# Designs tried in a protein design run: peptides against a protein of PDB entry 3PUK. Part 208

Target 1, 227 residues: chain A of PDB entry 3PUK
Amino acid sequence: ERGLKSVVWRKIKTAVFDDCRKEGEWKIMLLDEFTTKLLSSCCKMTDLLEEGITVIENIYKNREPVRQMKALYFISPTPKSVDCFLRDFGSKSEKKYKAAYIYFTDFCPDSLFNKIKASCSKSIRRCKEINISFIPQESQVYTLDVPDAFYYCYSPDPSNASRKEVVMEAMAEQIVTVCATLDENPGVRYKSKPLDNASKLAQLVEKKLEDYYKIDEKGLIKGKTQS

## One batch from the design tools (peptide; made by RFdiffusion4, then SolubleMPNN)

Design b2_p26_6_s3 (from b2_p26_6, 9 letters changed)
Fold by OpenDDE base, seed 4:
Structure b2_p26_6_s3 (fold): chain B 227 residues (1-227), chain A 26 residues (1-26)
Amino acid sequence: as target 1 above (227 residues)
Amino acid sequence: SEEEIEKRKKIREEMKELEKKAKEEE
């Protein structure tokens, strides 16, 4: 049984590192909060060195320019991460790196993508979505990157209802990315709880799975698999 | 939603075009 960590690493290796690899070329890799956790969970620094990464930098921190090196941005499609990228390449005279390879962990909103195209298109060599929005913890266990998910989902306070819905949507979307990463279309199973959270989440996941496979670039209609 | 699906398709197409242009310039 291939552990989830190995599956995630293989996905990143093929979708990111193999995609931008050039013989003899070293890159600086820029990570955000999520991708730092993600890579830390499924690889070692030695693995990254083998993939041609010389150093890892936090995208949120002030960094010294390394103008002779290309940068690999492995980041979430958030305004914060995108804004940091734009600061690195926003002015022609103040580019921190030679060029950028951008790999988003999820679907990039149109607004953010358009902003990138408008300001930094000449500096971009790659811009892809790889759809990994979860942290592998164990061989078959993963953690969703949804802050305060437990608190809002299990809060009995009606005032948290709106936030609960947002959290449920985010969780459902990330679960779909797990399924996509594993190349599985699972039947959703849940146990009913007093708050009916499991049922609601299951419905959201099923809907989003249907949407995902409908828009899958491979055009493959996959049958439901047992997970 | 169908609208979201079409929007995502459009983004993917635009990303592919961007990559194509980048390859041509390299």
Scores: peptide ipSAE 0.117, ipTM 0.698, DockQ to the pose 0.719; fails the geometry check
Fold by OpenDDE base, seed 5:
Structure b2_p26_6_s3 (fold): chain B 227 residues (1-227), chain A 26 residues (1-26)
Amino acid sequence: as target 1 above (227 residues)
Amino acid sequence: SEEEIEKRKKIREEMKELEKKAKEEE
């Protein structure tokens, strides 16, 4: 049983598709590298069709305008993905789609949000963060999308300390998104490793979990759960 | 952490405002 995949799909269905669904309306869905992998891991094309998606397109590729259709952007909050979105809607005369529904996989940085607001506000019908920044592999296994994580975490070179911190921060954030997706606030457990990476990561995760649940839209502060 | 929390709240509020404006233009 692929429990985590089903949970992720259910989260996407509820947070994205049900959120923007209109009866009888079809949308074009724009994906980036991460969300392509994410959706491919937890759904089929037939599932997307059932959710009112007629076509999926890569946001990084040049695409023909379909001005009569609304677009659903399911993308990571990265400069690259946001820049591609801005190209689609940045000019009034060159709008590729009728309107945009944007769903970010994680918290959108203020700088990126401000760029979107300044350039494309009139075209945006929805902008939401859904907090899914991991790829489900098996029932309880997931992969973090953190570049060079292994290299920096296990580097003996002190010059990589700052980069290691950035990687650890990113991993911690993604673990929190997993917990949020599962609706759990786990007590963090770890095994000590030679470089104490597990301890540092655990501390970051605990801190971020606390912060996340404090600002949760549901206003629910959950106690520590066992999972 | 408090600054980060406040920043995130602000972003969420701004997103809601954008959505409201877009609906008003329909």
Scores: peptide ipSAE 0.107, ipTM 0.683, DockQ to the pose 0.784; fails the geometry check
Fold by OpenDDE base, seed 3:
Structure b2_p26_6_s3 (fold): chain B 227 residues (1-227), chain A 26 residues (1-26)
Amino acid sequence: as target 1 above (227 residues)
Amino acid sequence: SEEEIEKRKKIREEMKELEKKAKEEE
């Protein structure tokens, strides 16, 4: 079995740390709830020190300015995390840090992206989107970050049917990001008893995988590589 | 990357529409 934690760490190292690394430069890293869990699952503080991170701060907490240091924001593209970033660099407040490197764990909505550009574009040295929306648990085991997934998937209330579908779509989307990260196009196996939730999710995943791997990064058609 | 972005945008739009419909049905 593949070491999923190692794969995720390698992805973060390449996409984030190698991208903004400068010789002899130390950065403060800002994390949100998701990225705290993500990094804690696949690395140690010693690993972060090797990548030029001196200290980790929670983006949601009040922080003292460190104006001489650059900040690395590794955060989810959510209104909450973006608003915290904007408080650090926006025109309404004094800058907390010298400059910002921002890396989103997923694609940032245009509305949030435009809000960032309008308020603090001059302070941003990097603004990139990576594709990591899952937490590695074991070699081939991961957890999804879908709020209220349990509630909607197992709700006996028929009024939640449409919301359940939205949750299923979100779960399927995150599974596709795992596949993209691993560079795999797997088949899907599931147990459908007593509910059909697993079957529905499997169908959604298969459809999305087909769409995603229709054309790969090299412009080539990829087939299924795993079952 | 560009193709992935467009695909994700489409999915997100569809999800928003589904969420809207769910609220309207309540």
Scores: peptide ipSAE 0.029, ipTM 0.513, DockQ to the pose 0.030
Fold by OpenDDE base, seed 1:
Order: sequence, then C-alpha cells, then structure tokens
Structure b2_p26_6_s3 (fold): chain B 227 residues (1-227), chain A 26 residues (1-26)
Amino acid sequence: as target 1 above (227 residues)
Amino acid sequence: SEEEIEKRKKIREEMKELEKKAKEEE
C-alpha cells in the first residue's frame, strides 16, 4: 500500500545511512525544509534512531555546538542550505561539529560545490548526491516542490515566459529523480492543452531522463519501460 | 546535454577527491 514511501525510505537508508554508518557511532542529522518534509513522509523518529541518528536539527536554526559529534547533512543543493552548512564549518576555530557527511538530494551546482570545497574541505568526510527531490504521498502519488508552479505555468502573460521555463525545468528534474528512485525509464504520456505546457514538460522530462541514464554510475542505458 | 553530463562527472570526481583527502587527514 505504501510502495513509493517504502522505496524512498529504502533509497535513503542505502544511499545515506548505510553509506556513512560506523559501528557504535551516533550522529546529529541536519535537515532543511525539503528534507524535513521528505523524511517525515516516509519514516518515523524511531527509524532514524535505528540508523544511528541521535537527534535531528533544522539547518536554518541557530544551534549550539556539539564538537564531539559528527554531523550528517541531508540537504538540498541550494544556496540557503549550503550557506548554513558553511556557517557551521567555515571558521576553523568555531566548528559546530567534529566532521560533516553531506548528502545532497539532487545535483549540486559547481558554484556551490566550489564554495564548499574552498572553505570546508578538511571537515568533510563524505559528499554525495542521491537524487531524491520529491515527496511521496501514497504508493503511486508524489508531490513536487516547485514554488509558484501553478501561477507561472498558467500565466498568459508573456513576461512570465522565462520564469515558466525555470519552473518547468525544476519540475522535470524532480520527475526524473522519481524515475531514478524507482529505477524506471518510463514512456512519457500527456494530454495536450491549449497552452501546450504538458507537451513541453514531457519533452524536458524525456531529455533529462536520457541524460540521467547516460551518466548513471552503472554505465547502463535502460530502454523505455511501461509505467 | 553533453556539457552538463561532463560537468556532473567532474563534480563527482572532485567530491571523491575531497573525500579521499579528508580520509588521509584522519
């Protein structure tokens, strides 16, 4: 009944918790707005405790240093979340935690990565992208975290065209991460509407799927599957 | 795009190198 939630949890468990797990070691986990919603949708606090997380903290909040503990950052690759991380480790004398494990929910832009590398490289034990940028609701239902998607996609104002493209790009990326998480390369289906938004989005998804599988760690390009 | 693919690959490699250096400093 909760197929998508279980798949997402399994992915996080394998890609994040198992990847940084050390016997007998507890970590503090730092979450942003998106990853808070994500984890809340697919697990309980008891599940996190079983994975060696002692406490979860909001990355945006001021936090007291716990210098003896390592921190697990499960965050989106945004300037806001990255800046909060940099505040935790940017000063050599004022590190909030012993070390950092960073897991991004999506591709981290070069600019952000370079900023991290330049300031905090010695504190980072792991930095990985896991490609989970959606919220599971039910077995086959998920939500996209794209602000103002409705407004821009359905705006008749030509001045919003550039913003509409940005929104569609973000939506397409999130759909691809769903497919990646489910290990699917689906044929894209849509119904045409007057604004042709569905067709444009479908094309973006198809293109991004192709790109994703070309760079897959397994080096395997999967054929289109029925979904 | 091929350019984007190459950028992603480069970032992944840089991340691995970063991790390697961090482990060597432990």
Scores: peptide ipSAE 0.103, ipTM 0.673, DockQ to the pose 0.752

Design b2_p26_6_s4 (from b2_p26_6, 9 letters changed)
Fold by OpenDDE base, seed 3:
Structure b2_p26_6_s4 (fold): chain B 227 residues (1-227), chain A 26 residues (1-26)
Amino acid sequence: as target 1 above (227 residues)
Amino acid sequence: SEEEIKKRKELKEEMKKLEEEAEKLE
């Protein structure tokens, strides 16, 4: 079995750090709640120092300007994280840093992207989506970042039915990003329970996997590689 | 291909909808 933590770290190293690294240059790295958990699960501070990161800062907190240093934003494509970035570089306030490199953990909606582009495009040196929306726990074990997933999936209240569907879709999407990161197209297995949650989720995952590999970056259709 | 472009657009729109719904839950 592959060590999922090492795979995730390797992906971040190649997609983020190697992409923006300059010899002799140090950066401040800005993290949100998800990326803090992600990095803490797969690396140490010493690893980040080797990648040219001097300090890490929480994007949600008030921070003192360090105008002579460039900033590396490794954040989720959420309104909250984007708004915090815009406070650092937006037209309404002075720039906190010299320039920004932005790496989103998943697809950034056009509305958020356009908001960034309209406000602070001159300060951005790089903007990339890397599609890592899960937390590695153990080899072949991960945690999904879906808010209130337990509450909505197991709620007996029929008023939550629509919200349950949204949560199931989000979970399925994140499972697909795990498969993409590992370059695997697994067969989906589940245990039957009194509720149809596991069956529904399995069906959603299979559908999304099929769609993803039909339109992968290589333009190839990939068959199932694991049962 | 045109089919690939179409599928990418559809997935993008789906993700956008999920994000909007997630924001309502927060």
Scores: peptide ipSAE 0.019, ipTM 0.316, DockQ to the pose 0.066
Fold by OpenDDE base, seed 5:
Structure b2_p26_6_s4 (fold): chain B 227 residues (1-227), chain A 26 residues (1-26)
Amino acid sequence: as target 1 above (227 residues)
Amino acid sequence: SEEEIKKRKELKEEMKKLEEEAEKLE
């Protein structure tokens, strides 16, 4: 019934919770807007408790320090989320938590990584990219987190061409993360009419898939599969 | 694309180094 949700949850369990799990240790988990939606879509609070999460906090909100506990940051690699993290650990005297485990939902830009490294390196125990930048809706349905995608993709205004390209790139990247999560290298199929958006997106996805599997952490090159 | 791949690899290596350094501090 919820095949994609189950896959996403399994991915999170393996990539995040199992990676930082210590027997008998509880962590505070910090979420942003995206990861809140993501977890809400594929798990329950009871599931998180089983994974050693005692409390879930919103990274954007002011929070009281819990200096004796480690924090698990499951966040998107955005300036906003990173800035909130930096506020938690930017000062040695004002650290909110004992240490941080950071798991980004997507590729973290070098600029953001450098900021983290420069200010908070001593507080970080893990920093990984998980590559889950979509929300599972149904068994085979997901939504992309790309702002104004519809508007720019269907805009007839040539002035939006650059923005459209950025949106297409972001969408393609997220589709690749879906494929990676499902361990699939699909043969991309599309219908071009009435707009060329589908063909452009398909080309971007195909290119990114090729790149992803070439540089796969597992070193596996997969042929095209049907999904 | 090659530059992007290189950049990603470099970033991953830096993240790994960061983790290793942090583990030594525990």
Scores: peptide ipSAE 0.028, ipTM 0.483, DockQ to the pose 0.741
Fold by OpenDDE base, seed 2:
Structure b2_p26_6_s4 (fold): chain B 227 residues (1-227), chain A 26 residues (1-26)
Amino acid sequence: as target 1 above (227 residues)
Amino acid sequence: SEEEIKKRKELKEEMKKLEEEAEKLE
């Protein structure tokens, strides 16, 4: 049983593929480093074909134009990925694709969003944020995608304290997205390390879980569940 | 809701900081 993988796939299918589905239409899908790993972990190429994806391209690479086809960008809301998108649509040069559907794996900062709008709004048919910022490894195992998380969390340099806090909050948010995806409000369990990062992270997760369930689409407040 | 606004604001701030750090490291 691929418990977490199947849940993640179902989430992507409903939030991304079903959202932009048009009968008889094929799209080129653009992926970044994270979304490549994400999709590779929870689906096969045949699954993507069934969802109307003809080819997958790496957003970081210089790609040949396919001007007659629409592109599905499933990417992280990072400057790097956004800049690559803007190279495809944001210049006065010829567009690489007919139009774009953009799905961000997490919250896109207003600065990036505004940058996109200012340069290529006419080319965008859809822009949506989804909350999938983890990679399922096993049925109940996942990996977080937080830039330099290891470095900042384990850095002895006091100058990194502020950065460490941001990283930990981002990690906590990603854990909450896992819980939301699984529709669970677990009691947080952790193993403490010398730096006690696990305890701090656990507290952040608990707080964010509470906030999430208070403002979820159903307006439900869930009690603690077993995880 | 106020809670939703707060959450969005916090997330925005976190992502902005993370973005800035990512840019510095690239």
Scores: peptide ipSAE 0.022, ipTM 0.308, DockQ to the pose 0.044
Fold by OpenDDE base, seed 4:
Structure b2_p26_6_s4 (fold): chain B 227 residues (1-227), chain A 26 residues (1-26)
Amino acid sequence: as target 1 above (227 residues)
Amino acid sequence: SEEEIKKRKELKEEMKKLEEEAEKLE
């Protein structure tokens, strides 16, 4: 059985590095908080060097321009990360890098995508969405990237109920993404908690898995109502 | 939603690519 880390690395290699690889070309790679954790969990710096990355930089930090090098942005589709990218290429005369390859870890909202196109289209050589929204911890253990999940899921305050639903939905979506990445349709197991969050999450995951594989089997993608 | 449909389509495509690569490594 293949370890989750290996699967994730293979996905990144195929979807990102192989997609933009050019013989003899070195790139600077820009990472955000999530992708820093992601790459650190599944590869070494030596692996990145083999993929043509000379240095990694934090997108949130002020960085010196390296105008002769192309930049590989492996970032989450968030306003913060996108704004940092836009600052790097906002001025035609003062671009931080020669060009940009952008790979989002998830679906990029149209609003953000349009903002990028409007401002930096000429500087972009590639813009692709991939589906990696989890951190592999061990061979079969992973952590979801859902902000404040713990707080909202375990909050006894009824006022957080609506936010809890949003968080649960996001978690379920990410779990399905993991399953799809592993090409698995697992049985869902959980332990009951006082707030029964585990049961609710399990139900959401099961439903989403069912929907995913039904779509896969039929070869037809149908619109679904989000909950 | 349209967003969900797009995401699922992309996921399927990525999964196929991963499967193909996995087969090459075996």
Scores: peptide ipSAE 0.014, ipTM 0.333, DockQ to the pose 0.057

Design b2_p26_7_s1 (from b2_p26_7, 7 letters changed)
Fold by OpenDDE base, seed 3:
Structure b2_p26_7_s1 (fold): chain B 227 residues (1-227), chain A 26 residues (1-26)
Amino acid sequence: as target 1 above (227 residues)
Amino acid sequence: SLTPKEKEELIKKKREEELEKEKEEE
């Protein structure tokens, strides 16, 4: 079941995390839209912690400086992501982080590379391209359109707890929508993680499914399908 | 005679070298 995800994770681990790993060093990881989806598909926050990532941040958002920490940018080679990086390091007085490691998910065009080189070279410890341009999909994988789901669900910051709940609610709603669309009442299975996230999401989904099918039972009683 | 993979590795190496050179010049 997790063969492709494991392969992709192994690739990221080798190409990104092992390449910039320093003993005892923690990094902030910056993600864009694509890499957020990618990592969400193949790893957990616990996996990232093991790789020396303390916090994940969205590159597109305004972020508070953490000048004592190095940043790992795992981003797509797009003008938007590159411009966000340049904002973090373009001014010597306004550097967000101590230094940057940049890993692009694909070949970075010369124009973008040269722009980075000209503006931020002193701040860059690594700049590499890896070749991961796809999201691992299992046979029954649905993409949820919930912005920042990975960031908030896996944030270690307790200040994000309220936002995490909102995101989980939105995810649960979308899952129910998919189930309704497919006319399936799946048994909710979750793996207990140290984080209650999976359990909480499962409970939300179960509750919403019950509510949905109770309403529908006034019509067609569909039995729970064991998945 | 270089494989596509070898060409990619050369480009990567070149860019790393260029980046290091720029750091020394700044």
Scores: peptide ipSAE 0.324, ipTM 0.832, DockQ to the pose 0.039
Fold by OpenDDE base, seed 4:
Structure b2_p26_7_s1 (fold): chain B 227 residues (1-227), chain A 26 residues (1-26)
Amino acid sequence: as target 1 above (227 residues)
Amino acid sequence: SLTPKEKEELIKKKREEELEKEKEEE
């Protein structure tokens, strides 16, 4: 098994499936675009069946109600995914499912969380963030979920400078999330490119890692890994 | 001062409490 895929699967199993597991209970799992790719990268349908998932549905698609079953939403904390969830439970009389377990792949903004709380609180059994915002490709290779990252980071157009900074910040945050998930404090390495984006990204990552792995109250310093 | 991780854990805890409170009030 490829190391990173195994780690990601173990994280999902522990944080999601074990958290909402009930003996003899089957759930419908709702996925968005990102989590579809994520699960496809680290598990098989047979693995999901073993975790009590009867069927996988795309949250963006129209779905028939299955009112007797609970739903497991494994989704990104985006307005689009949240709005789809709210459509499933917004009407008291026309709920798609019996109840919901919600697991976000990243920090859910207060605005979205409050919207969920205000409209669907009675239907929610769990609402948690598990901080998985990357796709494992190989044992040590992963893809960041940052839209248009390549275009903005490598665009020679100076008009994209502001957007480039936002994208680089998002990438740095995701890299830190990977490190946290793997419980690793890597040495940051980069190759210089004409636009010096790699250097800037490395600096952002280093800064964020320093903040994340600050000396705990016990004075324990986590050593750097070779990753 | 709390680390970013510690702050995040506090937010998570508060949200869980808020959801539970909302369910009890409805």
Scores: peptide ipSAE 0.354, ipTM 0.845, DockQ to the pose 0.157
Fold by OpenDDE base, seed 2:
Structure b2_p26_7_s1 (fold): chain B 227 residues (1-227), chain A 26 residues (1-26)
Amino acid sequence: as target 1 above (227 residues)
Amino acid sequence: SLTPKEKEELIKKKREEELEKEKEEE
């Protein structure tokens, strides 16, 4: 069953395409490495055409200006992707596109957001975070997008300890994002691995889930979903 | 106390307002 893929597609459709939809308007969509994989996992080109996307472009590549068309940036909140966006709109005289809609896959740091705001606010029609940082697979499986996760998690080098913590935090955040996307508060289960990384990750996930599903001011408790 | 979700929504709203304000000032 492709249940997770359909959920992810529905999330993207609602949060991105429906949000920036204008009748009769076509857009160029700019993707980075992660969002290319993400969309490839849950939709077809025909689906994107139905959503008003005429062309898909890689944000990292040099592209010819299409000044009459608006651009939809579906990108990760990284310095690399943001810098590529800023190059497209940084000069008033040399804007690559008519305007931009920006949708980040995760929380955009204030530093990056402020940089965008200061340099090209006039060109931006929308700027939102949609919180989707995983690749859906078949049978409710997902792949985390954490660069060098395996390397840092299994590195015996103590110099990588700080990097390992950052990676584990990012993994935990992505797992919580999956739960939020699925509207589930699962019990965390894990298999033990060398260096007890799985246990540490499970604890981080549990803590983040508890924080995410904290009792609201009205005393609503979202209980753990029994699976 | 605000839930993390509520805090996130407040941040989003604030950013939208800041972006619109910047457009008006330019």
Scores: peptide ipSAE 0.334, ipTM 0.838, DockQ to the pose 0.148
Fold by OpenDDE base, seed 5:
Structure b2_p26_7_s1 (fold): chain B 227 residues (1-227), chain A 26 residues (1-26)
Amino acid sequence: as target 1 above (227 residues)
Amino acid sequence: SLTPKEKEELIKKKREEELEKEKEEE
């Protein structure tokens, strides 16, 4: 049973494909490194065809213009992916596609958003963030997209302490996004390791979960769920 | 005080509005 994969696919289907769906319309989908792995982990090409995707292209590669078709960009909010998008739409005469739908896997920084807005706003039909910064491996196992997480978390060098904290913060944030995606408020469980990184991460996750699920103004408390 | 989720929704709404405004001004 692939519970997490199914949930992730359902999230993408509702947040991305259903959001930009037009009956009888086919789109080209542009993926980056992360979203290629993400989609590969939770769907098949047949699933994408059913969602109106005719062709999948790598955003980093040179691509031939298909000016009559709209493009669906499902990408990470990184300078590299954004720059590739901007190359596709930066010039009126050199637009690769008819229009763009942009769906970011995570929060897009203001700097990148402003760059997009200033350069090619007229070409954009949608620009949304869907908060999927993890790859499902098994029913309840996922991989976080945090660069160099292993290196910094397990570094014996005290000089990396600040970087370790940043990485742990990013990991904790992604775990919270998983919980939000699953609509669950889990009780955090961990096994201690020699470097006590698991305990620190668990504390960060618990704190962030508490903040995220804090009593809304209506006083509704979501109970802890088992995951 | 707005929850983190509510703040995020406000940011999203603001960005959508800004994007539409920019389209109209060009």
Scores: peptide ipSAE 0.331, ipTM 0.836, DockQ to the pose 0.156

